# Peptides against a protein of PDB entry 6CSU, part 3

Target 1, 51 residues: chain A of PDB entry 6CSU
Amino acid sequence: GALEELRGQYIKAVKKIKCDMLRYIQESKERAAEMVKAEVLRERQETARKM

## One batch from the design tools (peptide; aimed at target 1 I17, target 1 (a further copy) I25)

Design b2_p22_3 (made by RFdiffusion4)
Pose (drawn by RFdiffusion4):
Structure b2_p22_3 (pose): chain A 51 residues (1-51), chain B 51 residues (1-51), chain P 22 residues (1-22)
Amino acid sequence: as target 1 above (51 residues)
Amino acid sequence: as target 1 above (51 residues)
Amino acid sequence: SEVLEKIDEHIEELEEKTEEVV
């Protein structure tokens, strides 16, 4: 039983790390995508200069 | 004994997973920091224009 | 990083609960 418990605790710890990294990554990609939008908007300053 | 050793192994294993996540996060900071230099370099194109 | 703090918390929970089992 101790072997199953220890095994269970290990699995739970790593499954939590995975859940944290999954969210961190999804959040990171969205922040990166947000950087893409905010800069296409900076081109408005460039296209206005061209106008 | 056997149970304490097994415990030490699971702990050591998860800490390895942590090390992998850490190296990844450090890489994340470096990449975002590299982006700062990259954006400063594009400003060079625009300052040549202003001259 | 907050994610690394969360990973430390998970490691502390694994160390605490596995020590009780032993």

Design b2_p22_3_s1 (made by RFdiffusion4, then SolubleMPNN; from b2_p22_3, 11 letters changed)
Fold by OpenDDE base, seed 3:
Structure b2_p22_3_s1 (fold): chain B 51 residues (1-51), chain C 51 residues (1-51), chain A 22 residues (1-22)
Amino acid sequence: as target 1 above (51 residues)
Amino acid sequence: as target 1 above (51 residues)
Amino acid sequence: SPLLKKIEEQIKELEEEGKKIV
């Protein structure tokens, strides 16, 4: 019935959001790691020029 | 009735998901900013020692 | 983030669906 259908839609949507959130977290971690790597490299070079 | 209760539960759950996501994003941004700040500072000092 | 935008849109859709309930 309507109640079961609504429940099904809700569960499906929540699972989808959960999966997307987990993927976002993973991608965010990867981007952060790459950003840090790039920043560290840049900073080493900049510091070298200043010293 | 049962349908009204389900509606209430649904709305509450969606609001919770939204709030949790927003909080995670905000905290993630703050942690990222602090991590970059700390890494830059550390890298400057380490580079200085090596040169 | 395109994925973040997608999630936000999904939440918006859920909110809209919630308004349709009952």
Scores: peptide ipSAE 0.199, ipTM 0.552, DockQ to the pose 0.405
OpenDDE base, seeds 1, 2, 4, 5: peptide ipSAE 0.176, 0.194, 0.196, 0.169; ipTM 0.562, 0.551, 0.553, 0.542

Design b2_p22_3_s2 (made by RFdiffusion4, then SolubleMPNN; from b2_p22_3, 9 letters changed)
Fold by OpenDDE base, seed 1:
Structure b2_p22_3_s2 (fold): chain B 51 residues (1-51), chain C 51 residues (1-51), chain A 22 residues (1-22)
Amino acid sequence: as target 1 above (51 residues)
Amino acid sequence: as target 1 above (51 residues)
Amino acid sequence: SPLEKKIDEYIEELEKESEEIV
């Protein structure tokens, strides 16, 4: 019935949100990690130039 | 230095995302639960009308 | 990850609560 269908829609929506959130945080972590790596590279290059 | 500061910003950002995600999940749960409860009430009322 | 574990636990509780409502 309508109640069971609504329950099914709710569970499906929550599972989708879980997946979207995990993807979002993973992508955010990857972007932040790339920024850190870029900064490390710049620091190493600057150190090399000063030697 | 700049690297340590960027690392600190990264960690802070990830922690904020985690907190935002948990809050969003909780709020989404509450809204969905209220919708399901409302549907249960409607079904019970319809059953009562048919009896 | 610890966050994934918490989300999984939350989903499990949501499914359980939904079954109790139906």
Scores: peptide ipSAE 0.104, ipTM 0.527, DockQ to the pose 0.179
OpenDDE base, seeds 2, 3, 4, 5: peptide ipSAE 0.081, 0.072, 0.068, 0.088; ipTM 0.505, 0.476, 0.461, 0.501

Design b2_p22_4 (made by RFdiffusion4)
Pose (drawn by RFdiffusion4):
Structure b2_p22_4 (pose): chain A 51 residues (1-51), chain B 51 residues (1-51), chain P 22 residues (1-22)
Amino acid sequence: as target 1 above (51 residues)
Amino acid sequence: as target 1 above (51 residues)
Amino acid sequence: SVMEKIDEHIEELEEKTKEVVE
C-alpha cells in the first residue's frame, strides 16, 4: 500500500506541474498574440504619416 | 530503508521536471528580452528616416 | 509565479511522501 501511495503522490505532483505549465503556456501565447495586435495598431501611426 | 529511498527517488524525479521547467522559463525571459533589442533595432530604420 | 507553484507541489510531495514513510 505504501508503494501505491507513494506512486500516487508522485503522479499527482507531476500532473499538477503539467496543469500549471499548460496554463502558463496558454497565457504566454495569448500575451504574445496580444503583442501582435498592439503593434499592427502602431502601424496606424505609420499609415497616418503616409496619408 | 526501501520506502525512504523510493521517496527520495520520486522527489529527485520531480525536481528534475522542475529543472526542465526552469530552463524553459529562463529561455522565455531571454527570448522576450531579445525582442526588446529587436524592437530597438527597427527604431533605427525610423531614425534614419528622420535624418 | 509558476516556479513558486512547482515548489509548492514539490513541498507537498515531500510532506505527503514523508507521512507515508512514517

Design b2_p22_7 (made by RFdiffusion4)
Pose (drawn by RFdiffusion4):
Order: C-alpha cells, then sequence, then structure tokens
Structure b2_p22_7 (pose): chain A 51 residues (1-51), chain B 51 residues (1-51), chain P 22 residues (1-22)
C-alpha cells in the first residue's frame, strides 16, 4: 500500500505541475496576442501621419 | 530503507520536472527581453525619418 | 508565481511522502 500511496503522491504532484504550466502557457499566449493588437493600434499613429 | 529511497527518487524526479520548467521560464524572460531590444531597433527607423 | 506553485507542490509531495514513510 505504501508503494501505491507514494506512486499516487508522485502522480498528483506532477499532474498539478502540468495544470499550472498549462494555465501559465495559455495566459502567456493571450498576453502575447494582446501585444499584437496593441501595436496594430499603434499604426493608427503612423497611418494618421500618412493622412 | 526501501520506502525512504523510493521517496527520494520521486522527490528527485519531480525536482527534475521543476528544473525543466525553470529553464523554460528563464527562456521566457530572455525572449520578452529580446523583444525590448527589437522594438528599440525599429524606433531607429523612425528617428532616421525625423532627421 | 508558477515557480512558487511548483515549490508548493514539491513541498506537499515531500510532506505527504514523509508521512507515508513514517
Amino acid sequence: as target 1 above (51 residues)
Amino acid sequence: as target 1 above (51 residues)
Amino acid sequence: EVMEKIDEHIEELEEKTEEIVE
């Protein structure tokens, strides 16, 4: 039983790390995508200059 | 004994997973920091325009 | 923050595995 418990604890620890990295990554990509939008908006300053 | 050793192995294994996540996060900071230099360099194109 | 959460998971694994061994 100790072997199953220790095994279970290890699996739980790594599954939590995966869950944390999954969320961290999704969040990172959204932040990166937000950077894309905020800069296309900066072109408005450029296109206004061109106008 | 066997149980303490097995414990040490699971601990060592998860710490390795941590090291992988850490190297990745450090790479994340470096890439975002590289982005800062990249944006400063495109400002160079606009300062040549202003001259 | 994610590295703190990973440390918490490692500390919890260390505590729970210590209790199982005891």

Design b2_p22_7_s2 (made by RFdiffusion4, then SolubleMPNN; from b2_p22_7, 10 letters changed)
Fold by OpenDDE base, seed 2:
Structure b2_p22_7_s2 (fold): chain B 51 residues (1-51), chain C 51 residues (1-51), chain A 22 residues (1-22)
Amino acid sequence: as target 1 above (51 residues)
Amino acid sequence: as target 1 above (51 residues)
Amino acid sequence: DLLKKIDEQIEELEKEGEKIVA
């Protein structure tokens, strides 16, 4: 019936949101990692300029 | 720094998603309740038609 | 730890959703 259908839609939506959240978290972690790599590179460059 | 800013953005985004999910759950419950009310009304109407 | 906590929270939200028709 209609209520069962609504329940099904809700569960599906929540699962989608979960997936979206996990993806966002993963992408954020990846971006953070790339920023760290870039920072390390800059630090090395600065060290080189001081030598 | 940039990493701290990114971390802050991440935490803020996750909190927002959590709030959105809670809102969705609440709205879904409300819709379900309204559907039940509508169903009861229809059933009463059907009963009336059979009398 | 944050990811784990989020996953647990989502699981709880899913349980709440499954009670909509209860």
Scores: peptide ipSAE 0.103, ipTM 0.526, DockQ to the pose 0.087
OpenDDE base, seeds 1, 3, 4, 5: peptide ipSAE 0.090, 0.091, 0.091, 0.082; ipTM 0.516, 0.448, 0.444, 0.498; seed 5 fails the geometry check

Design b2_p22_7_s3 (made by RFdiffusion4, then SolubleMPNN; from b2_p22_7, 11 letters changed)
Fold by OpenDDE base, seed 1:
Structure b2_p22_7_s3 (fold): chain B 51 residues (1-51), chain C 51 residues (1-51), chain A 22 residues (1-22)
Amino acid sequence: as target 1 above (51 residues)
Amino acid sequence: as target 1 above (51 residues)
Amino acid sequence: DLLKKIEEQIKELEEEGKKIVE
């Protein structure tokens, strides 16, 4: 019935939100990791200049 | 330092995501509640016609 | 860990959603 369909739609929407959020977080983590890598490289270069 | 700033930015982003998600879910719940109300009204009207 | 917390929160929201039509 209509109520069951509505319930199903709600659950489906929540699941989609979950997936989108998890994907966003994963991509954000990957970007953060690359930024850290770049920062470490920068620090090493700066250290080398001071030596 | 740069790492602390990055950490801060990450945490801030995650908090924003959480807030956006919760807001979306809340709004969805409100819409769902209104749809249920409308459905109940429809059912009552249909019942009345059958009486 | 933070991800797991978010996943748990989403699960709770799903359970709340199941109750909307009760």
Scores: peptide ipSAE 0.109, ipTM 0.526, DockQ to the pose 0.149
OpenDDE base, seeds 2, 3, 4, 5: peptide ipSAE 0.096, 0.067, 0.106, 0.098; ipTM 0.508, 0.402, 0.447, 0.514

Design b2_p22_8 (made by RFdiffusion4)
Pose (drawn by RFdiffusion4):
Structure b2_p22_8 (pose): chain A 51 residues (1-51), chain B 51 residues (1-51), chain P 22 residues (1-22)
Amino acid sequence: as target 1 above (51 residues)
Amino acid sequence: as target 1 above (51 residues)
Amino acid sequence: SEVMEKIDEHIEDLEEKTEEIV
């Protein structure tokens, strides 16, 4: 039983780490995508200069 | 004994997972920091324009 | 990093619960 418990605790710990990294990554990509939008908007300043 | 050793192994294993996540995160800070230099360099194109 | 703090918490829980089990 101790072997199953210890095994269970290990699996739980790593599954939590995976859950945390999954969310951290999804968030990171959204922040990166937000950086893409915010800069296409900075071209408005460039295209206004061209106008 | 066997149970304490097994415990030490699971602990050591998860800590390795942590090290992998850490190296990844450090890489994330470096990449974002590299982006800062990259953006400063594109400003160079615009300052040559202003001259 | 916040995610590294959460990973440390998961490692601490694993250390505490596995110590109690032993």

Design b2_p22_8_s1 (made by RFdiffusion4, then SolubleMPNN; from b2_p22_8, 9 letters changed)
Fold by OpenDDE base, seed 3:
Structure b2_p22_8_s1 (fold): chain B 51 residues (1-51), chain C 51 residues (1-51), chain A 22 residues (1-22)
Amino acid sequence: as target 1 above (51 residues)
Amino acid sequence: as target 1 above (51 residues)
Amino acid sequence: SELEKKIDEYIKELEEESEKIV
């Protein structure tokens, strides 16, 4: 019935949101790692030029 | 009725998850910024020592 | 991750609550 359908839709939506969050967390960690690597490289160059 | 109650619970739950996600994103950005600042400072010191 | 564990627990609770309503 309508109640069971709504429950199914809710659970499906919640699971999708969960997956989206976990993916975002993982991608965020990857982006953060790349950002740090890039910044470290840039900083080495700038520090060297300033010395 | 039961359908309206479930609908209410669904909407409430989804809104909560959305809020939690947005908060996580914001806090993650703040932590990332602080991490970069700390890494930059550390890198300056290490680069200086290596030169 | 502790956050991932909390999310998993929260979603599990929501699913269980939905089962109680139906």
Scores: peptide ipSAE 0.130, ipTM 0.556, DockQ to the pose 0.621
OpenDDE base, seeds 1, 2, 4, 5: peptide ipSAE 0.075, 0.122, 0.076, 0.081; ipTM 0.510, 0.540, 0.501, 0.502

Design b2_p22_8_s2 (made by RFdiffusion4, then SolubleMPNN; from b2_p22_8, 7 letters changed)
Fold by OpenDDE base, seed 2:
Structure b2_p22_8_s2 (fold): chain B 51 residues (1-51), chain C 51 residues (1-51), chain A 22 residues (1-22)
Amino acid sequence: as target 1 above (51 residues)
Amino acid sequence: as target 1 above (51 residues)
Amino acid sequence: SELEERIDEYIEELEKKGEEIV
């Protein structure tokens, strides 16, 4: 009935949110890694200029 | 009645899921920021030791 | 963020469906 359909829609939505969250986490990790690499490079360049 | 209580419980659960997801995102951003700060500090310390 | 916006949209849809229980 209507209650079963609502429950089904809720479960489907939760699974979709979970999938989107996992993708976001993965992309966020990749961006964070690139940010760290960029900052390391910047610090090394700054050191080189001061020598 | 029982139906109104069920509706209330459903809405409450959905709002809780939203809150948990937003908190996770916020904490993830903070952890990423701290990782960058830690790496910058490490690079500066390494430079200092080489002088 | 884009993810937060999508979450808000999904939650809003679920809340709207919740209004149909009664």
Scores: peptide ipSAE 0.146, ipTM 0.502, DockQ to the pose 0.623
OpenDDE base, seeds 1, 3, 4, 5: peptide ipSAE 0.096, 0.095, 0.108, 0.114; ipTM 0.507, 0.506, 0.518, 0.521

Design b2_p22_8_s4 (made by RFdiffusion4, then SolubleMPNN; from b2_p22_8, 11 letters changed)
Fold by OpenDDE base, seed 2:
Structure b2_p22_8_s4 (fold): chain B 51 residues (1-51), chain C 51 residues (1-51), chain A 22 residues (1-22)
Amino acid sequence: as target 1 above (51 residues)
Amino acid sequence: as target 1 above (51 residues)
Amino acid sequence: SELEKKIEEYIKELEEESKKIV
């Protein structure tokens, strides 16, 4: 019936949003990791220049 | 240093995203609940009219 | 931060999509 269909649509929508959020978080983590890696490399360069 | 600050900013951002996501999910659930409630009331009206 | 702004915008888009369905 109408209630079952509405429930199904809601569950499907929530699942999609959850998946999108998890993917966004993962991609954001990867970008952050690259930024940290770049900063560490810059610090190593600075240390090397001072030696 | 710069690395620690970057790490702190990332952690803060992740925490904020998590909070926003939880709030979004809660608000979405409330909207869905209201839609279901409205549908139930309409069904009751239909039943009453047929009686 | 710029990262937070991007996240907020993405969440907002998801909210708008959700409102069309639920």
Scores: peptide ipSAE 0.091, ipTM 0.497, DockQ to the pose 0.047
OpenDDE base, seeds 1, 3, 4, 5: peptide ipSAE 0.092, 0.089, 0.083, 0.087; ipTM 0.497, 0.444, 0.440, 0.495; seed 1 fails the geometry check

## One batch from the design tools (peptide; aimed at target 1 A2 Q9)

Design b2_p23_2_s2 (made by RFdiffusion4, then SolubleMPNN; its pose is not in this set)
Fold by OpenDDE base, seed 3:
Structure b2_p23_2_s2 (fold): chain B 51 residues (1-51), chain C 51 residues (1-51), chain A 23 residues (1-23)
Amino acid sequence: as target 1 above (51 residues)
Amino acid sequence: as target 1 above (51 residues)
Amino acid sequence: MEALEEELKKAEEEERRRREEEE
């Protein structure tokens, strides 16, 4: 009935929102990790120039 | 040092992003639940008028 | 570099546990 259809639409909408937000978090974490890796490489190069 | 400070800032940023997104999901679920409850009340009133 | 990736993963797991305790 109409109530079961509305319940189904609600559950589907919440699942979509959750998936979109978890993907955004994962992408943000990956970008942060790459920025830290790049900084570590720069620090190693600076250390090598001082030796 | 500078590397430890940067690492700390990026970890803190990731934690903040996760908290903000989880709060957004929770608020979206609450709004959707209230819309469903309002619809259930309307359906019950319509049923009562038909009896 | 792997250690930094693991620290980011642990930070996410910690924030998840905090949320579950608040629910």
Scores: peptide ipSAE 0.116, ipTM 0.538, DockQ to the pose 0.019
OpenDDE base, seeds 1, 2, 4, 5: peptide ipSAE 0.093, 0.107, 0.120, 0.091; ipTM 0.553, 0.550, 0.543, 0.534; seed 4 fails the geometry check

Design b2_p23_2_s3 (made by RFdiffusion4, then SolubleMPNN; its pose is not in this set)
Fold by OpenDDE base, seed 4:
Structure b2_p23_2_s3 (fold): chain B 51 residues (1-51), chain C 51 residues (1-51), chain A 23 residues (1-23)
Amino acid sequence: as target 1 above (51 residues)
Amino acid sequence: as target 1 above (51 residues)
Amino acid sequence: MEALEEELEEAEEELEEEEEEEE
């Protein structure tokens, strides 16, 4: 019935939200790692300029 | 240095993301519960109309 | 409702585990 259909839609929506959040976290980790890497490279470049 | 500052910014960003996601999940639970409740009430009303 | 709450609780736990692995 309509309740079972609604339940199915909610379970599907929750699963999608879960996947979207996990993906967002993973992408956030990757972006943060790239930012740290870029900063380390900038600091190495600044150190090299002072030598 | 700049690396420690970036690390601090990253940790702060991750903590904010966590809080935002937990809030979103909680709000999603509440919305889901209210919609299921509304559907149960509609089905009870339809059953009552058929009696 | 209980099944939806359980699925959302599992999603919170997996999210917390992923964040703890970041620290």
Scores: peptide ipSAE 0.089, ipTM 0.545, DockQ to the pose 0.021
OpenDDE base, seeds 1, 2, 3, 5: peptide ipSAE 0.073, 0.074, 0.083, 0.079; ipTM 0.540, 0.539, 0.544, 0.546

Design b2_p23_3 (made by RFdiffusion4)
Pose (drawn by RFdiffusion4):
Structure b2_p23_3 (pose): chain A 51 residues (1-51), chain B 51 residues (1-51), chain P 23 residues (1-23)
Amino acid sequence: as target 1 above (51 residues)
Amino acid sequence: as target 1 above (51 residues)
Amino acid sequence: MEKIDEHIEELEENTKKIVEKYE
């Protein structure tokens, strides 16, 4: 039983780490995508200069 | 004994997973920091325009 | 990393208690 419990604890610890990394990555990509939008908007300043 | 050793192994294993996540996070900071230099360099294009 | 440290701490505490129970 101790072997099953220790095994269970290890699995739980790594499954949590995966869940944390999954969220961290999804959030990171969204922040990166937000950087893409905010800069296309900066071109407005450029296209206004061209106008 | 066997149980404490097994415990040490699971601990050591998860710490390895942590090291992998850490190196990745450090890489994330470096990449974002590299982006800062990249954006400063495109400002060079615009300052040549202003001259 | 803080959450990963917390998960590692919980694994260390829980696995220590399991070892003490069965030893």

Design b2_p23_4 (made by RFdiffusion4)
Pose (drawn by RFdiffusion4):
Structure b2_p23_4 (pose): chain A 51 residues (1-51), chain B 51 residues (1-51), chain P 23 residues (1-23)
Amino acid sequence: as target 1 above (51 residues)
Amino acid sequence: as target 1 above (51 residues)
Amino acid sequence: VMEKIDEHIEELEENTKKIVEKY
């Protein structure tokens, strides 16, 4: 039983780490995508200069 | 004994997973920091324009 | 996220220590 418990604890710890990295990564990509939008908007300043 | 050693192994294993996540995160910072230099360099194109 | 990972490692260390003491 101790072997099953210890095994269970290990699995739980790593499954939590995965869940944290999954969210961190999804959030990181969204922040990166937000950087893409905010800069296409900065081109408005450029296209206004061209106008 | 066997149980304490098994415990040490699971602990060591998850700490390895932490090391992998850490190296990744450090890489994340470096990449974002590299982006700062890249954006400063595109400003160079615009300052040559202003001259 | 590294703080959360440390918390998970500390929780594994505490729980696994209690399991070893019990058995």

Design b2_p23_4_s2 (made by RFdiffusion4, then SolubleMPNN; from b2_p23_4, 12 letters changed)
Fold by OpenDDE base, seed 3:
Structure b2_p23_4_s2 (fold): chain B 51 residues (1-51), chain C 51 residues (1-51), chain A 23 residues (1-23)
Amino acid sequence: as target 1 above (51 residues)
Amino acid sequence: as target 1 above (51 residues)
Amino acid sequence: MLEKIEEQIKKLEKESDEIVKKY
């Protein structure tokens, strides 16, 4: 019925949000790690040029 | 009725999850920014010591 | 915060189940 269908849609949507969040967090962590690596490398080069 | 109540709870719950996600992302970005600042500072010091 | 969200999801799933059972 309509109630079961709505419930199903709700649960499906909530589970999708959860999965999307977990994926976003994981991808964000990976991107952050790469950005830090790049920043460290650039900073070493900049500091070396100034020294 | 039950259908309207469930629908209302669904909308409310999804909005809350969205808000919590946005807050988490913002706080995570702030922590990441501070971490990068600290890393840059440490890297400058390390590079300076090696040069 | 992630664990809190997961807890909220579980709570919402239980509330949804209870609503369906009542009607």
Scores: peptide ipSAE 0.095, ipTM 0.577, DockQ to the pose 0.647
OpenDDE base, seeds 1, 2, 4, 5: peptide ipSAE 0.075, 0.079, 0.089, 0.065; ipTM 0.568, 0.564, 0.576, 0.497; seed 1 fails the geometry check

Design b2_p23_4_s3 (made by RFdiffusion4, then SolubleMPNN; from b2_p23_4, 12 letters changed)
Fold by OpenDDE base, seed 2:
Structure b2_p23_4_s3 (fold): chain B 51 residues (1-51), chain C 51 residues (1-51), chain A 23 residues (1-23)
Amino acid sequence: as target 1 above (51 residues)
Amino acid sequence: as target 1 above (51 residues)
Amino acid sequence: LLEKIEEQIKKLEKESEEIVKKY
């Protein structure tokens, strides 16, 4: 009935949001790791020049 | 009626999830910024010792 | 991510409205 259909739509929406969030978190971790790596390399060069 | 009320509750719940995700993203950005700052400072010290 | 979530909310709102109208 209508209640079951509404419930189904809610569950589907929540599952989709969950998946999107998990993917975002993973991608953000990857970007953060690369950003840190790049920043560390740049900092080494800057420090070396100042020493 | 009951259907309209349930629909409203589901929409409200999904909007709450959105708000939670937004807050998580913002907090994650702040934590990431602090981690990068700390890592840069540590790297400066390590590089200085090795030079 | 936020844009996707907002789109999902709008989709839920629209589809649920159609269900309510149907019954």
Scores: peptide ipSAE 0.182, ipTM 0.677, DockQ to the pose 0.823
OpenDDE base, seeds 1, 3, 4, 5: peptide ipSAE 0.182, 0.177, 0.175, 0.182; ipTM 0.676, 0.670, 0.670, 0.676

Design b2_p23_4_s4 (made by RFdiffusion4, then SolubleMPNN; from b2_p23_4, 11 letters changed)
Fold by OpenDDE base, seed 2:
Structure b2_p23_4_s4 (fold): chain B 51 residues (1-51), chain C 51 residues (1-51), chain A 23 residues (1-23)
Amino acid sequence: as target 1 above (51 residues)
Amino acid sequence: as target 1 above (51 residues)
Amino acid sequence: LLEKIEEQIKKLEEESEEIVRKY
């Protein structure tokens, strides 16, 4: 009935939101991590050039 | 140094976002539950009117 | 590059808030 449909819809919506948020944060973390790695590499290169 | 500070800021930002996401999901679930309760009440009222 | 990372962090926060607003 209408109640069961509404319950199903709310569960589906919450799951979708959760998945979207987790995917977003995961991708963002990966991008940030790569940027940090790139900076570390750059700093090491600069140090090497000054030695 | 600058790299360590940036890493710290990154971690802080990620933690904040994670907390915000979890809170939002929890609040969304609560709102959805209240909507379901309201629908149940409505359906019971309609059933009662038809009896 | 550090400035770009800082901007990425800021964007990350703003986009996270936007995602929440969509729902």
Scores: peptide ipSAE 0.093, ipTM 0.520, DockQ to the pose 0.022
OpenDDE base, seeds 1, 3, 4, 5: peptide ipSAE 0.094, 0.090, 0.090, 0.082; ipTM 0.531, 0.457, 0.446, 0.522; seeds 1, 3 fail the geometry check

Design b2_p23_5 (made by RFdiffusion4)
Pose (drawn by RFdiffusion4):
Structure b2_p23_5 (pose): chain A 51 residues (1-51), chain B 51 residues (1-51), chain P 23 residues (1-23)
Amino acid sequence: as target 1 above (51 residues)
Amino acid sequence: as target 1 above (51 residues)
Amino acid sequence: EKIDEHIEELEEESKETVEKYEE
C-alpha cells in the first residue's frame, strides 16, 4: 500500500506540473500573439506617414 | 530503508522535471530579451530614414 | 513557484506516508 501511495503521490505531483506548464504555455502564446496585433497597429503610424 | 529510498527517488525525479522546466523558462527570458535587441535594430532602419 | 509548491507538497506528504507505513 505504501508503494501505491508513494506512486500515487509522484503521479499527482507531475500531473500538476504538467497542468501548470500547459497553462503557462497557452498564456505565453497568447501574449506573443497579442504582441503581433499591437505591432501591426504600429504600422498605422507608418502608413499614415506614407499618406 | 526501502520506503525512504523510494521516496528519495520520486523526489529526485520530480526535481529533474523542475530542472527541465527551469531551463525552459530561462530560455523564455532570453528569447524575449533577444526580441528587445531585435526591435531596437529595426529602429535603426527608421533613424537612417530621418537623417 | 507553483512547481516548488508541488515539490514541497510531495516531500511533506511522501515523508508522512513513509513514517505512517514504518509505524

Design b2_p23_5_s1 (made by RFdiffusion4, then SolubleMPNN; from b2_p23_5, 10 letters changed)
Fold by OpenDDE base, seed 1:
Structure b2_p23_5_s1 (fold): chain B 51 residues (1-51), chain C 51 residues (1-51), chain A 23 residues (1-23)
Amino acid sequence: as target 1 above (51 residues)
Amino acid sequence: as target 1 above (51 residues)
Amino acid sequence: SSIDEQIEELEKESEEIVKRAKE
């Protein structure tokens, strides 16, 4: 019935929100990893110039 | 009625997920900042030794 | 995870809401 269908829709929506948030976190971690790699390279170069 | 109760449960669940994710992201950012700081220091030291 | 537990609780509580509505 309509009530069961609405329940199902709400549960589905919540699960989608969960998935979207997990994806966001994963992408954020990947971006952070790339930023760390770039920072490591920059620091090596700057340190070398100052030596 | 049941419709309003289901709606309320949906909204409550979404809010909880949102709050938990925001907290997780904030804590992750803090840990990442500390790791970057440590990595910068390490790279400066290692680069200096190799020069 | 905590989120999985929250979804499980939503599923359980919403089921009870529907059940009560049919009583």
Scores: peptide ipSAE 0.315, ipTM 0.732, DockQ to the pose 0.707
OpenDDE base, seeds 2, 3, 4, 5: peptide ipSAE 0.312, 0.312, 0.310, 0.310; ipTM 0.730, 0.732, 0.731, 0.731; seed 4 fails the geometry check

Design b2_p23_5_s3 (made by RFdiffusion4, then SolubleMPNN; from b2_p23_5, 9 letters changed)
Fold by OpenDDE base, seed 5:
Structure b2_p23_5_s3 (fold): chain B 51 residues (1-51), chain C 51 residues (1-51), chain A 23 residues (1-23)
Amino acid sequence: as target 1 above (51 residues)
Amino acid sequence: as target 1 above (51 residues)
Amino acid sequence: DSIDEQIEELEKESEEIVKKAKE
Protein backbone atom coordinates (compact mmCIF):
# COMPACT_ATOMS: atom_id res chain seq x y z
CA GLY B 1 0.00 0.00 0.00
CA ALA B 2 0.84 3.66 -0.04
CA LEU B 3 2.38 3.54 3.41
CA GLU B 4 4.71 0.69 2.54
CA GLU B 5 5.64 2.38 -0.70
CA LEU B 6 6.47 5.63 1.06
CA ARG B 7 8.56 3.75 3.60
CA GLY B 8 10.45 2.12 0.78
CA GLN B 9 11.02 5.42 -0.96
CA TYR B 10 12.43 7.05 2.16
CA ILE B 11 14.76 4.16 2.85
CA LYS B 12 15.91 4.16 -0.75
CA ALA B 13 16.56 7.89 -0.64
CA VAL B 14 18.62 7.61 2.53
CA LYS B 15 20.68 4.79 1.05
CA LYS B 16 21.31 6.85 -2.06
CA ILE B 17 22.50 9.79 0.01
CA LYS B 18 24.90 7.48 1.79
CA CYS B 19 26.26 6.17 -1.49
CA ASP B 20 26.67 9.64 -2.93
CA MET B 21 28.55 10.81 0.13
CA LEU B 22 30.84 7.78 0.11
CA ARG B 23 31.61 8.40 -3.54
CA TYR B 24 32.38 12.03 -2.79
CA ILE B 25 34.74 11.00 -0.02
CA GLN B 26 36.49 8.50 -2.27
CA GLU B 27 36.90 11.03 -5.05
CA SER B 28 38.13 13.58 -2.55
CA LYS B 29 40.78 11.16 -1.36
CA GLU B 30 41.90 10.53 -4.91
CA ARG B 31 42.14 14.25 -5.60
CA ALA B 32 44.07 14.77 -2.40
CA ALA B 33 46.53 12.05 -3.36
CA GLU B 34 47.11 13.67 -6.73
CA MET B 35 47.57 17.08 -5.14
CA VAL B 36 50.14 15.68 -2.74
CA LYS B 37 51.98 14.03 -5.62
CA ALA B 38 52.06 17.30 -7.51
CA GLU B 39 53.17 19.24 -4.46
CA VAL B 40 56.00 16.82 -3.78
CA LEU B 41 57.27 17.22 -7.31
CA ARG B 42 57.04 20.99 -7.07
CA GLU B 43 58.84 21.00 -3.77
CA ARG B 44 61.66 18.89 -5.18
CA GLN B 45 62.16 21.41 -7.95
CA GLU B 46 62.04 24.36 -5.61
CA THR B 47 64.45 22.80 -3.16
CA ALA B 48 66.82 21.87 -5.94
CA ARG B 49 66.69 25.41 -7.28
CA LYS B 50 67.65 26.88 -3.93
CA MET B 51 70.74 24.68 -3.62
CA GLY C 1 -0.13 9.86 11.83
CA ALA C 2 2.04 7.17 10.33
CA LEU C 3 2.84 9.25 7.25
CA GLU C 4 4.07 12.16 9.33
CA GLU C 5 6.12 9.85 11.49
CA LEU C 6 7.77 8.25 8.47
CA ARG C 7 8.50 11.67 7.06
CA GLY C 8 9.99 12.73 10.35
CA GLN C 9 12.24 9.69 10.46
CA TYR C 10 13.47 10.35 6.95
CA ILE C 11 14.27 13.97 7.68
CA LYS C 12 16.03 13.07 10.90
CA ALA C 13 18.11 10.39 9.19
CA VAL C 14 19.13 12.72 6.38
CA LYS C 15 20.13 15.46 8.79
CA LYS C 16 22.20 13.07 10.86
CA ILE C 17 23.98 11.68 7.81
CA LYS C 18 24.70 15.21 6.66
CA CYS C 19 26.18 16.19 10.00
CA ASP C 20 28.28 13.06 10.25
CA MET C 21 29.65 13.52 6.76
CA LEU C 22 30.45 17.19 7.28
CA ARG C 23 32.36 16.31 10.41
CA TYR C 24 34.22 13.55 8.58
CA ILE C 25 35.12 15.91 5.75
CA GLN C 26 36.37 18.57 8.13
CA GLU C 27 38.50 16.12 10.07
CA SER C 28 39.80 14.64 6.83
CA LYS C 29 40.82 18.09 5.62
CA GLU C 30 42.69 18.76 8.82
CA ARG C 31 44.51 15.44 8.60
CA ALA C 32 45.34 16.06 4.96
CA ALA C 33 46.79 19.48 5.75
CA GLU C 34 49.03 18.04 8.43
CA MET C 35 50.05 15.19 6.16
CA VAL C 36 51.03 17.59 3.39
CA LYS C 37 53.01 19.71 5.80
CA ALA C 38 54.91 16.68 7.04
CA GLU C 39 55.49 15.37 3.53
CA VAL C 40 56.84 18.69 2.29
CA LEU C 41 59.32 18.83 5.14
CA ARG C 42 60.39 15.25 4.53
CA GLU C 43 60.79 15.88 0.83
CA ARG C 44 62.98 18.92 1.43
CA GLN C 45 65.28 16.82 3.56
CA GLU C 46 65.40 13.99 1.07
CA THR C 47 66.05 16.29 -1.86
CA ALA C 48 68.78 18.09 0.02
CA ARG C 49 70.39 14.77 0.91
CA LYS C 50 70.51 13.68 -2.72
CA MET C 51 72.32 16.83 -3.85
CA ASP A 1 29.56 1.49 10.07
CA SER A 2 27.69 4.29 11.81
CA ILE A 3 25.60 5.18 8.79
CA ASP A 4 24.68 1.56 8.20
CA GLU A 5 23.51 1.35 11.78
CA GLN A 6 21.40 4.46 11.30
CA ILE A 7 19.82 3.02 8.18
CA GLU A 8 19.12 -0.23 9.97
CA GLU A 9 17.44 1.66 12.77
CA LEU A 10 15.36 3.62 10.27
CA GLU A 11 14.29 0.40 8.62
CA LYS A 12 13.34 -1.15 11.93
CA GLU A 13 11.48 1.81 13.34
CA SER A 14 9.66 2.56 10.10
CA GLU A 15 8.54 -1.04 9.88
CA GLU A 16 6.99 -0.75 13.30
CA ILE A 17 5.19 2.43 12.29
CA VAL A 18 3.71 0.70 9.27
CA LYS A 19 2.73 -2.33 11.33
CA LYS A 20 0.96 -0.23 13.93
CA ALA A 21 -0.83 1.77 11.27
CA LYS A 22 -2.37 -1.42 9.91
CA GLU A 23 -3.92 -2.31 13.27
Scores: peptide ipSAE 0.280, ipTM 0.715, DockQ to the pose 0.753
OpenDDE base, seeds 1, 2, 3, 4: peptide ipSAE 0.267, 0.230, 0.245, 0.275; ipTM 0.708, 0.684, 0.694, 0.713; seeds 1, 2, 3 fail the geometry check

